# Ledger of designs, part 51: peptides against a protein of PDB entry 5IXI

Target 1, 141 residues: chain A of PDB entry 5IXI
Amino acid sequence: TPLLDASSLEYLFAQGQYDLVKCLAPIRDPKTEQDGHDIENECLGMAVLAISHYAMMKKMQLPELPKDISYKRYIPETLNKSIRQRNLLTRMRINNVFKDFLKEFNNKTICDSSVSTHDLKVKYLATLETLTKHYGAEIFE

## One batch from the design tools (peptide; made by RFdiffusion4, then SolubleMPNN)

Design b2_p16_4_s2 (from b2_p16_4, 7 letters changed)
Fold by OpenDDE base, seed 2:
Structure b2_p16_4_s2 (fold): chain B 141 residues (1-141), chain A 16 residues (1-16)
Amino acid sequence: as target 1 above (141 residues)
Amino acid sequence: MEDKITFKKPKVLDFS
């Protein structure tokens, strides 16, 4: 991949988040039902990255974040709407799993300073290419 | 019917 300076990376990361959430960079068509579930799971992970990046930039720890923090504003709006239509048990499971992902990532990766904000941005953008249709071709191809 | 959802650790969170 090309070497991006800090300002360019910051811009692309911000734009990438917006494009994912607003579905300007739509999720790729799943090849199978399981692939669809995998895509959704990675989207939850993308939400963890976005939130973690925000927390690090604000020098906030996980306990300092709102207790009701959610994936809802950090995943594709279409996926969020889909999740809202699922049964209560499934929604509860997704909420709990997301919180577990966030907590585990924070404890094992962020708190020990093994990952920087730079690393988060790079991983986010690289993954965004794999999750969406034709995104990032100009950067990663 | 809603399909079963699996919750593997997201690959995006793996920095190893």
Scores: peptide ipSAE 0.479, ipTM 0.854, DockQ to the pose 0.612
Fold by OpenDDE base, seed 4:
Structure b2_p16_4_s2 (fold): chain B 141 residues (1-141), chain A 16 residues (1-16)
Amino acid sequence: as target 1 above (141 residues)
Amino acid sequence: MEDKITFKKPKVLDFS
């Protein structure tokens, strides 16, 4: 696999986010019910990465982000639709858990500068390949 | 019986 330059990585990261959300790279079929839950959890994690990357690029701290920041724009539309159809208590739990994931990731990983925007992009793209069907770009050795 | 959703910490967020 050829080494990706910064511009190529930036492009692939942006395109990957678009493909995931718009379901151009649809998430894989779950092998079990638990696998389905795992996929959803990882999608929430992908949203955390995307938001964290955005915040870092804009030099914004977590408290400066909108109070109602949500995963909705950063997960597959099909999954978002599914979540919207679940009962109120479940949706509240998902919202709270997501906010906890985001806060914990920011405090434990981003604030101490242990992870760069480059690392976020690479991890996002690598995980995207594992979550989706037939994601054609093999960009990792 | 409907299974409860379990919220494991996403492994994608593990950079260790």
Scores: peptide ipSAE 0.476, ipTM 0.848, DockQ to the pose 0.566
Fold by OpenDDE base, seed 5:
Structure b2_p16_4_s2 (fold): chain B 141 residues (1-141), chain A 16 residues (1-16)
Amino acid sequence: as target 1 above (141 residues)
Amino acid sequence: MEDKITFKKPKVLDFS
């Protein structure tokens, strides 16, 4: 694999976020219904990583983030559209689960461990390869 | 009735 310096990694991370949200790197086709749910679940996790990275770069703690923080700007637009079409109870459940993911990740991983912004970027990019159809071939092969 | 999504801790958030 090619060597990624700090500047290259920062660029790829920003590009990867854009590609995922704008569906330029489309999510892979689910193999089963549960696989589809797993993909959506990991996308929520990707949103947690993106938000956590932002917070760390801005030196903000979770309580300092806007109370209306949401996954909506950090997941594929197609997935966001799909979620908006679901019933109220399902949407409420997704919102609550996401907030729980974010809170738990912040408390147990960011605050209580040595996870760095570098680690978040690497994990984000590596996961993009698993969630999307053909992303990352030029980076990880 | 809409199928319920089964949520589990995302693998991407596991740094252990």
Scores: peptide ipSAE 0.475, ipTM 0.850, DockQ to the pose 0.668
Fold by OpenDDE base, seed 1:
Structure b2_p16_4_s2 (fold): chain B 141 residues (1-141), chain A 16 residues (1-16)
Amino acid sequence: as target 1 above (141 residues)
Amino acid sequence: MEDKITFKKPKVLDFS
């Protein structure tokens, strides 16, 4: 397992976000229905990481972010389109759950200074490898 | 019909 320097990690984190959202690194095919739900759930978590990292880098608190902040720009476009096609009640539930994830993560992890921006980048990239098809094999193998 | 979605804390958010 290679050790990435700060510059490489910063680059890979930025590129990884782009690859995930633009589906250049497509999410893996679910093995079961539950696996599919797990993948979507982790994608929402990835959005939380991305937003939290952004806030930390900008030295902003969650209340300073837009009140209608959403996962839409931080998850795979294919997943976003899929969610958009679901019924209104389901979409509302997803929105609420995402906001809960974001709030809880911020309060219990970020505000307590238990996680650094470095930790966020590493976790994001490591998870990206597990969520996508063959991504990052050359880096984390 | 939409399949039932069960939400749980994402593993990616667990840093413990």
Scores: peptide ipSAE 0.478, ipTM 0.853, DockQ to the pose 0.625

Design b2_p16_4_s3 (from b2_p16_4, 6 letters changed)
Fold by OpenDDE base, seed 1:
Structure b2_p16_4_s3 (fold): chain B 141 residues (1-141), chain A 16 residues (1-16)
Amino acid sequence: as target 1 above (141 residues)
Amino acid sequence: MEDEITFTKPKVLDFS
């Protein structure tokens, strides 16, 4: 069971974000309708992790981030396109839910200093392996 | 038509 040094973990985290968004690591096919919803929900969570990591690295609080911060650039492009094709009410609901996830995570996890940037990167990469078809860094054992 | 969904807290955000 190997341990990654800080620089290697930072690289893998950055590359993992790129691979997810650009669909170089495509999300897995849903097994059921509920599984599909779970995948999308976890992708929104991945966006929260990415944004939170960014904020922590820049030593910024949520109010300092753009007021219209969105998940759009932090989720798979295919999922983003799918969401944009949904009706207005659904899109508004997704936006509201995402902002709720972000606020809650920031207030109850980040502000409490219970989660470090290291933890965010590890959780992101570990989840990435479960969400995608063939992606596997084989670093978590 | 979009299916009715109930949003739950993503598992990825649970660090407990």
Scores: peptide ipSAE 0.514, ipTM 0.856, DockQ to the pose 0.616
Fold by OpenDDE base, seed 5:
Structure b2_p16_4_s3 (fold): chain B 141 residues (1-141), chain A 16 residues (1-16)
Amino acid sequence: as target 1 above (141 residues)
Amino acid sequence: MEDEITFTKPKVLDFS
């Protein structure tokens, strides 16, 4: 695995977010129904990482973020379209679950400074490799 | 009926 300096990592992290959201790095096909749910769940987690990284860079606490903060801008557009097609109760559950993920991650991981922005970027890119079909083959071999 | 989604704590958020 090649070494990544801070500037290279920042670039790859930004590009990785763009590729995931714009589906330039498409998510892998689910093997089962539960696998599909797991993929979506991890995508929500990826949104938490992206938002947390943003908040840390801006030195913002969770209550300072917009009250209507959502996963929508931070997950694959195809997944976002799929979620919008689901019934109201399901969409409400997804919204609540995401908010819980974000709150819990902030309280248990970010507030105690146990995770740095560097760690977030590395974890994001590593997970991106597992969620997508062929992303990161050149980077993480 | 729509299949119920089972949510677990995302692995990506585990930094242990």
Scores: peptide ipSAE 0.515, ipTM 0.855, DockQ to the pose 0.647
Fold by OpenDDE base, seed 4:
Structure b2_p16_4_s3 (fold): chain B 141 residues (1-141), chain A 16 residues (1-16)
Amino acid sequence: as target 1 above (141 residues)
Amino acid sequence: MEDEITFTKPKVLDFS
């Protein structure tokens, strides 16, 4: 899109993260139980994108990130609250799976320099549209 | 009781 220059994309990416986390762009209602799981998994993926983008911008690598790095600040607050209320085993599994997602993505994609920060922003915004109820599609028109 | 959560690789992370 001609309107998505670098500065506009940077702004939209930042605003999109804020809207997702603060639930200003609320996640869509799941159509099935599996759909709900898919939504949560994609939200974890969105957190991976956000963290990876941050790391790339700060010229940091995974070993330099805090050992307790988490999805908590990068997913919808409502989902975060829901996860915190789940049983211990589930929470542990989610934490481990997220760390695996992040590690795998970093090793296979970021370290290979096959994906740029630009690509991350575009993918994030595109996915944000699919995950939320009313997020505008005009970004890609 | 909480239903079993199925973890799949997020599609958003697929850049292939």
Scores: peptide ipSAE 0.516, ipTM 0.857, DockQ to the pose 0.636
Fold by OpenDDE base, seed 2:
Structure b2_p16_4_s3 (fold): chain B 141 residues (1-141), chain A 16 residues (1-16)
Amino acid sequence: as target 1 above (141 residues)
Amino acid sequence: MEDEITFTKPKVLDFS
């Protein structure tokens, strides 16, 4: 991971979020069915990072966030559409799992200040490279 | 048919 100044990192993080959600940086083709599931799980994790970063920047705790907070606006739109097409049980499970990921991350990582907003941005961008097609070549090469 | 979905802890959330 390259050493970036704060302004550059903030810019790249914002752009990276946009590129992921809008599929300008499309998720990579899964090598296997399980790989596809792993990609989706990591996308849910990316949503947790994005939301947590937002909360930290606004100095908000999880209980202060909207109680209906969702991954939907923080994952690739294609994945969001795919999830909406799945059966009710699956959608319920995904929603519950995401909430668990978010709660656990905030309680065990954010609340104890073990992770900074800087760390979140770096992790987000680094992971973006692994999840998407050809993203970050100009940054990490 | 819808594939079974596995829910493992996202690696991106591991900062250890």
Scores: peptide ipSAE 0.516, ipTM 0.857, DockQ to the pose 0.583

Design b2_p16_4_s4 (from b2_p16_4, 7 letters changed)
Fold by OpenDDE base, seed 5:
Structure b2_p16_4_s4 (fold): chain B 141 residues (1-141), chain A 16 residues (1-16)
Amino acid sequence: as target 1 above (141 residues)
Amino acid sequence: SEDKITFKKPKVLDFK
């Protein structure tokens, strides 16, 4: 397994975000309806990581971020399309839950637990492997 | 609401 230095990690993190959003690394097929919901929840979590990483890189706190911050640009396009087809109440719940995830993560993890941008990138890539079909297979070829 | 979607805290956000 090749050593991942800072430059390699930055590249893989950027590429991983692109692959997830553009569905070049498609999310795995759910085993059950609840598994599907779990996958979606983790995708929302991935959006939180991406946004938090962005904020940290820009040295911005959560209150300084735009009020219209959303998961939409940070989740798979297919999932975004699916969510937009759901009823208003469901979409409102998803929006509220995401905001809660982001707020809680910022308060309890970023501000209080000394999590670094490095940690976020590693966690993002590791989770990406669990959420998607055959992600990382190229590395082991 | 009759919405069946459940929202568990994402595992990816657990850094403990």
Scores: peptide ipSAE 0.485, ipTM 0.859, DockQ to the pose 0.721
Fold by OpenDDE base, seed 4:
Structure b2_p16_4_s4 (fold): chain B 141 residues (1-141), chain A 16 residues (1-16)
Amino acid sequence: as target 1 above (141 residues)
Amino acid sequence: SEDKITFKKPKVLDFK
C-alpha cells in the first residue's frame, strides 16, 4: 500500500469521518440480520474512535467531555435516523452501551497503553473500508 | 416488532 505522510493521513481521516457521517461513503448492505447488528456495533466503535481522537487532540480527559456526549454526530446519518425511530428501551440501551464502550476504551486502551492519535486514524480508515461499499480501496490495497 | 440487538465489543476498538 502507498505510504501516507502525516499531512495526508490527517486529511484522509477528516474526510473519512465526513464521508461516513454524510453517507458519501455509504455503509455496506448487511448479509444477514446479525451482520446488520455487527455493522451498527462497529459504527458505534467508529464513534468512540472519533471522540477519543478529538479528546486527545484537545488534551481533554473523558470527565471533561460533555455529560450528554453521544454517538449521534459520529455515525452515518441514516443509522442515526434509524436509531431515533426505535423504541425507547432500545435507544436507552444503545446510549448506555455506547458510553460503556467509550469509557472502557479510554480506560483500558488510551490511558493504560501507548495508543496514539496516529494509531486511531489508521484504524479508523482501515475499518471505514470494511464498513462501506466502495471506500478506501486505493489506500489499503 | 423490534429485533433484539446484541451488543458485542466492537472489533475496531481492539488494539491488542
Scores: peptide ipSAE 0.488, ipTM 0.861, DockQ to the pose 0.645
Fold by OpenDDE base, seed 3:
Structure b2_p16_4_s4 (fold): chain B 141 residues (1-141), chain A 16 residues (1-16)
Amino acid sequence: as target 1 above (141 residues)
Amino acid sequence: SEDKITFKKPKVLDFK
């Protein structure tokens, strides 16, 4: 990826989160049903990155976050609406899996490795390009 | 119909 100064990266990361959630950078059309599930799964991962980045910036540990922390404000609004329409058991599974992703990521990656907020921003933006329709091509190409 | 969501470790969370 092209070299970005700290200010540019911070701006792009903030804008990227906004664009994803507000669907200004809409998620790409799935090629298959499984691809659709993979896209949703990666969106949950994007939420984990965003929350972890927030926690690191605020110098908070995972146990200090609200126990009802959720992906809802960190995924595309269209996807959030779709999930809310699914049955209770499915929603419970999604919530549990997300919490597992968050716990595992923070314990095994954030706490046990040297992953920084800088790394999270780069990974977020790079993945955003793969999840959305033509986003980031002008930045990383 | 309701489709089963397949959960696996998100690729975005893989840092190496």
Scores: peptide ipSAE 0.490, ipTM 0.862, DockQ to the pose 0.608
Fold by OpenDDE base, seed 2:
Structure b2_p16_4_s4 (fold): chain B 141 residues (1-141), chain A 16 residues (1-16)
Amino acid sequence: as target 1 above (141 residues)
Amino acid sequence: SEDKITFKKPKVLDFK
């Protein structure tokens, strides 16, 4: 990973989140149906990173976050629309799985391993490059 | 297919 100063990393992280959600950095075309599911799963993970970063910056713990915290504002808008069109059981599963991802990440990674906001930003941007079609070429190539 | 979706720990959340 490239060595970026704090200011540059903050900027890129903020812009990267925006680009992912607004589909300015569109997710890559799935190679297979399973690949598509994997991409969506990683997007849920990206939402966990974004929320965790926000909580850490605000010095908030998971119980202090809104009860209705959701992935909806932290994943590509196209994916969010797609999920809303899926059947009830699938939507319930996604909601529950996301909450589990968030809780587990908070307890076992944030608290136990003391992952920093810096680590989250780096991982987010690195993963964003793998999930999207052309993002990060100027940084990671 | 939605019925074939399997949720596994996202790789992005692995900091090992």
Scores: peptide ipSAE 0.491, ipTM 0.865, DockQ to the pose 0.595; fails the geometry check

Design b2_p16_5_s1 (from b2_p16_5, 11 letters changed)
Fold by OpenDDE base, seed 5:
Structure b2_p16_5_s1 (fold): chain B 141 residues (1-141), chain A 16 residues (1-16)
Amino acid sequence: as target 1 above (141 residues)
Amino acid sequence: DFMDLFRNRKVDWSDE
């Protein structure tokens, strides 16, 4: 695996976000119902990573973020459409879990500064590889 | 700690 410098990592991170949301890097097919849930959980995690990175780059605190911040713009469009078809209770749970995760993660990133933007990019790209069918094979193999 | 936090997030799907 090649060593990524800061410039390369920045490019790959930006491109990876676009590819995930626009389904240019399609998420893998679930093997079971539970696997499908795991995929959705990971996608919510990806949203938290992306939002946290954005907040850190903008030097924003959690209260400065919009109160209506959502995962919707940071997950695959196909998944977003699927979630909209779920019942109200499920959609509420998804939203609650996301917001709780974002708040908790914010303590470790913006508040404590224990996680760097570099760490977020690396984790994002690594997770992207596991979520998608064949993305990143040439980079992480 | 960072990695553990990321791994431990879960949605409750019991009533889906």
Scores: peptide ipSAE 0.091, ipTM 0.741, DockQ to the pose 0.523; fails the geometry check
Fold by OpenDDE base, seed 3:
Structure b2_p16_5_s1 (fold): chain B 141 residues (1-141), chain A 16 residues (1-16)
Amino acid sequence: as target 1 above (141 residues)
Amino acid sequence: DFMDLFRNRKVDWSDE
């Protein structure tokens, strides 16, 4: 893989977030129903990474984050529209999993400082490569 | 590592 300096990594991370949410880097087609569920779970994970990175940059703890913090602005718009059409039980499960994931991840990143913002950007871009059809291949090959 | 959180925190889709 080519060497990425801090400036290049920051640019790619910012652009990657925009491309994912705006579906400019479309998520890959699911091979099976279970694969589709895995893709959605990874997208929720991407939201956790993005929010955690934001919180770390702002030096904010979980209690300082808005109560209405949500994955909605950090996942593909197409997926967000799909989730809104699902039944109440499913939407509750998604929210619960996301909230628990964010809480646990916050303890390991902001509270324990065991993960840096650099690590989050690398993980985000690496996951983005696997989630989308061909995004990032030229960077990580 | 923190990557395990992605693998272990999955939505239950059993009711679909």
Scores: peptide ipSAE 0.087, ipTM 0.743, DockQ to the pose 0.501; fails the geometry check
Fold by OpenDDE base, seed 4:
Parts: structure tokens; sequence; C-alpha cells
Structure b2_p16_5_s1 (fold): chain B 141 residues (1-141), chain A 16 residues (1-16)
């Protein structure tokens, strides 16, 4: 793995978020139905990482964020479109799981200070490698 | 730990 200084890591993290959401780094094709579910779960995890990083950088806790905070701006646009086409109960389930995950993660990152912004960037980029078709190879190979 | 949070908070995709 390449050595990254703080400035390089910050740049790659910002660029990685943009590339994931805009599908410039497209997510990999699922090999099975379960693999597709795993990909979507990882994308929701990416949203939690991105939002938590934002909150920590702004020195804000979850109650200080907008009440309508969601994963929608932090996942691939293609996945967002797919989720919007699913039935109401499914969308509610996804939203509830995401909100519960975000609340729990908020306790560990901001309240307990167990995770730093540096850790979040590293985890984000590492997950991006496993999620996308080719982007990870450019960063870590 | 940090990784456990990711492993345990998955969406249930069942139709039940």
Amino acid sequence: as target 1 above (141 residues)
Amino acid sequence: DFMDLFRNRKVDWSDE
C-alpha cells in the first residue's frame, strides 16, 4: 500500500466521495443477489462515514444536524434512483436502518471520540476500493 | 469496535 501524507489523504477522500456519488467510479456489478445486497449495505456505510466525517469537521453532534439528514447525497446516484423506485415499506426500512446506524456511529465517533477523522478517511477509501470496478486499483495497487 | 459496527448494521432485504 502507498504511503499517504495528511494532505494527500484529504485530497483522495474528497475526490473519492465525488467520484462515488457521481458514478465516475462506478460500483462493481453484483455477482449474486446477496452480493447486490452487500454492495448496497456498504454504500449506506459509506454514507455514515461521510456524514460522520462532516459532523466531526464542523464540531457538530447528530442533534445539531438537519433533521432530514439522509444517505441520499452520499451514495451513488444510480443506487439512489433504484431505492426511490422501491415500495414505501422497503424505503422506510432502509431509512430506519440507516438512521439507527448513524446514531450508534455518532456515539463512537463524536461522543466517545473513539474514531478520528483520519480513521474515517482511511476506512472510506479502503471500502471504496472494494466497492468500485477500477478506482481502488489506482489508489492501492 | 469500529469494524463491528459495519458488520452488524446491515439492511434486511427480506420481503417478510
Scores: peptide ipSAE 0.085, ipTM 0.727, DockQ to the pose 0.477
Fold by OpenDDE base, seed 2:
Structure b2_p16_5_s1 (fold): chain B 141 residues (1-141), chain A 16 residues (1-16)
Amino acid sequence: as target 1 above (141 residues)
Amino acid sequence: DFMDLFRNRKVDWSDE
């Protein structure tokens, strides 16, 4: 990830979230079935990063967030549609993993102050580069 | 290390 000033990093972070969700930066094709699962897992991680960043900016802890907080609006729309077609048990497992991860990550970011908003932006953009097909190509065009 | 949380999180895909 390139060295960026604060304003540029903020811009790219916001744009990256939009591009991921709207599939303007489409996720890469899975090489295997396991790779496909890894991609989905990373997308859930991206949701946790985005939500945690939001919470930190608003100085909110997890109990202050909406009770229906979900990954749905923080992952690619195509993946969201795919997950809705999975069986109930699988969807429950996805929700449980997400909730547990969000809770644990919330402790690290807000309660422990071990992670800064800057760190979250960098991690988000770095992960986005590995997840998507052509992210960042416009910089070199 | 918060990076460990990313590496260690797993979803059970046995139903798919």
Scores: peptide ipSAE 0.087, ipTM 0.743, DockQ to the pose 0.535

Design b2_p16_5_s2 (from b2_p16_5, 9 letters changed)
Fold by OpenDDE base, seed 3:
Structure b2_p16_5_s2 (fold): chain B 141 residues (1-141), chain A 16 residues (1-16)
Amino acid sequence: as target 1 above (141 residues)
Amino acid sequence: DFMNLFTERKVDWSDE
């Protein structure tokens, strides 16, 4: 596996976020209904990683983030459109689960200083590779 | 532990 310096990792992380959201790196096709839920779950996880990285870079705690922080800008646009078509109760559930996930991740991982921004970038890119059809193969093979 | 925590804390959609 190739070694990535800090500058290269920062570049790839930024590009990966853009590619995921803009669907330039499309997510894999679900094989079953449960697989579809797993994919959505992974996308929400990617949002948590991205937001947590942002918060750490800005030296912000979760209560200091805007109360309207959302996954919407951090998931594939196609998935965001799909979620908006679901009923209000489902959207509320997704939002609540996401917020709980973000809070727990922040409290138990970020606030404990057990994870660095470097670790988040690596995890993001690794997850991106498994989540999308072909992205990142040249980086981790 | 970080990797496991991230995976274990993901959303459960089994109720849908």
Scores: peptide ipSAE 0.079, ipTM 0.734, DockQ to the pose 0.351
Fold by OpenDDE base, seed 2:
Structure b2_p16_5_s2 (fold): chain B 141 residues (1-141), chain A 16 residues (1-16)
Amino acid sequence: as target 1 above (141 residues)
Amino acid sequence: DFMNLFTERKVDWSDE
């Protein structure tokens, strides 16, 4: 991974979020059913990273975030549509995992300050590389 | 620790 200055990371992180959600950087095709599940789990992680970064930048803690905060705006729109077609139990599981993950991550990022915004951007971009078809090649060649 | 959160917080797909 090339060394990027703060301004470059900020730009790439913002652009990466936009490209992921708008499917301009489409997620890779799953090779197996399990691979598809792994991709979806990673996308939920991407949502947690994005929200946590936003909260840290705004100096907001979890109680200050909207109570109806969701992963829906932070994952690929195609995946969001797919999730909405799943049965109620699956949707509940997804939401519960997301909420629990966000809560735990909030403790480590905002409360404990063990993770910096820089760390979040790096992790986001690194994960984006593994998730998408071509975006990683653009950044990490 | 930071990386462990991503491995521990995953959806259970056993019913699918």
Scores: peptide ipSAE 0.089, ipTM 0.741, DockQ to the pose 0.457
Fold by OpenDDE base, seed 4:
Structure b2_p16_5_s2 (fold): chain B 141 residues (1-141), chain A 16 residues (1-16)
Amino acid sequence: as target 1 above (141 residues)
Amino acid sequence: DFMNLFTERKVDWSDE
């Protein structure tokens, strides 16, 4: 895998977000129920990374973001549809998990200035490789 | 370590 310059990384990050959400790079099929939970958890993590990157680029902190900020625009559309079909209690749990994760990540990482936008892009693309069926191979092989 | 910090904050949904 060749070393990516800043411009290439920016392009791949933007394209990767689009491909993940639009399911052009479909997520892998779960092997077990726990694997399914792991996949969903990773997708929520991807949303946290994407939102945090957005906030940093806009020089905004978590309190400045809309209070109704959601993972919905930052996860695969297929997963979003699946979540919307689950019962209210499950959806509330998922939302709480996401919001807690986002808050913790921003407070412990972003607000401490220990992570850069570059780091977020690298982590996003690396996770995308493990999460999707074939897209990761196109980037890293 | 950023990678470890991110991984440790992920939720285990199996405890639901």
Scores: peptide ipSAE 0.064, ipTM 0.728, DockQ to the pose 0.356; fails the geometry check
Fold by OpenDDE base, seed 1:
Structure b2_p16_5_s2 (fold): chain B 141 residues (1-141), chain A 16 residues (1-16)
Amino acid sequence: as target 1 above (141 residues)
Amino acid sequence: DFMNLFTERKVDWSDE
């Protein structure tokens, strides 16, 4: 993976978030039912990374974040619409899994001061490349 | 390693 300067990385991270949410970088087609579930989980993971990055940039801890913090603004709009059409119990499970991961990630990874915003951007972009169909081919070659 | 830590946590989380 090519090395990127800080300004380029910041730009790509911001643009990557926009492209993922707006489906300008469409997620890859699932190969199996389990693959579809894995893709959804990866998207929720992307939300955790994005929110954690935001919190770190704002120097905020989890208790300072809104109680109703959600993945909805940080996942592909198509996936968000799909989730909203599922039954209540399924939506509750998804929300609980997301909140648990967000809490665990912040408390035991970010709060340990072992992860920087730079690391989060790199992981986000790397995951974005594997998650989407054609994104960043020229960047990660 | 942050990459491994994230991957491990995500795998455990995704299996729930």
Scores: peptide ipSAE 0.040, ipTM 0.696, DockQ to the pose 0.222

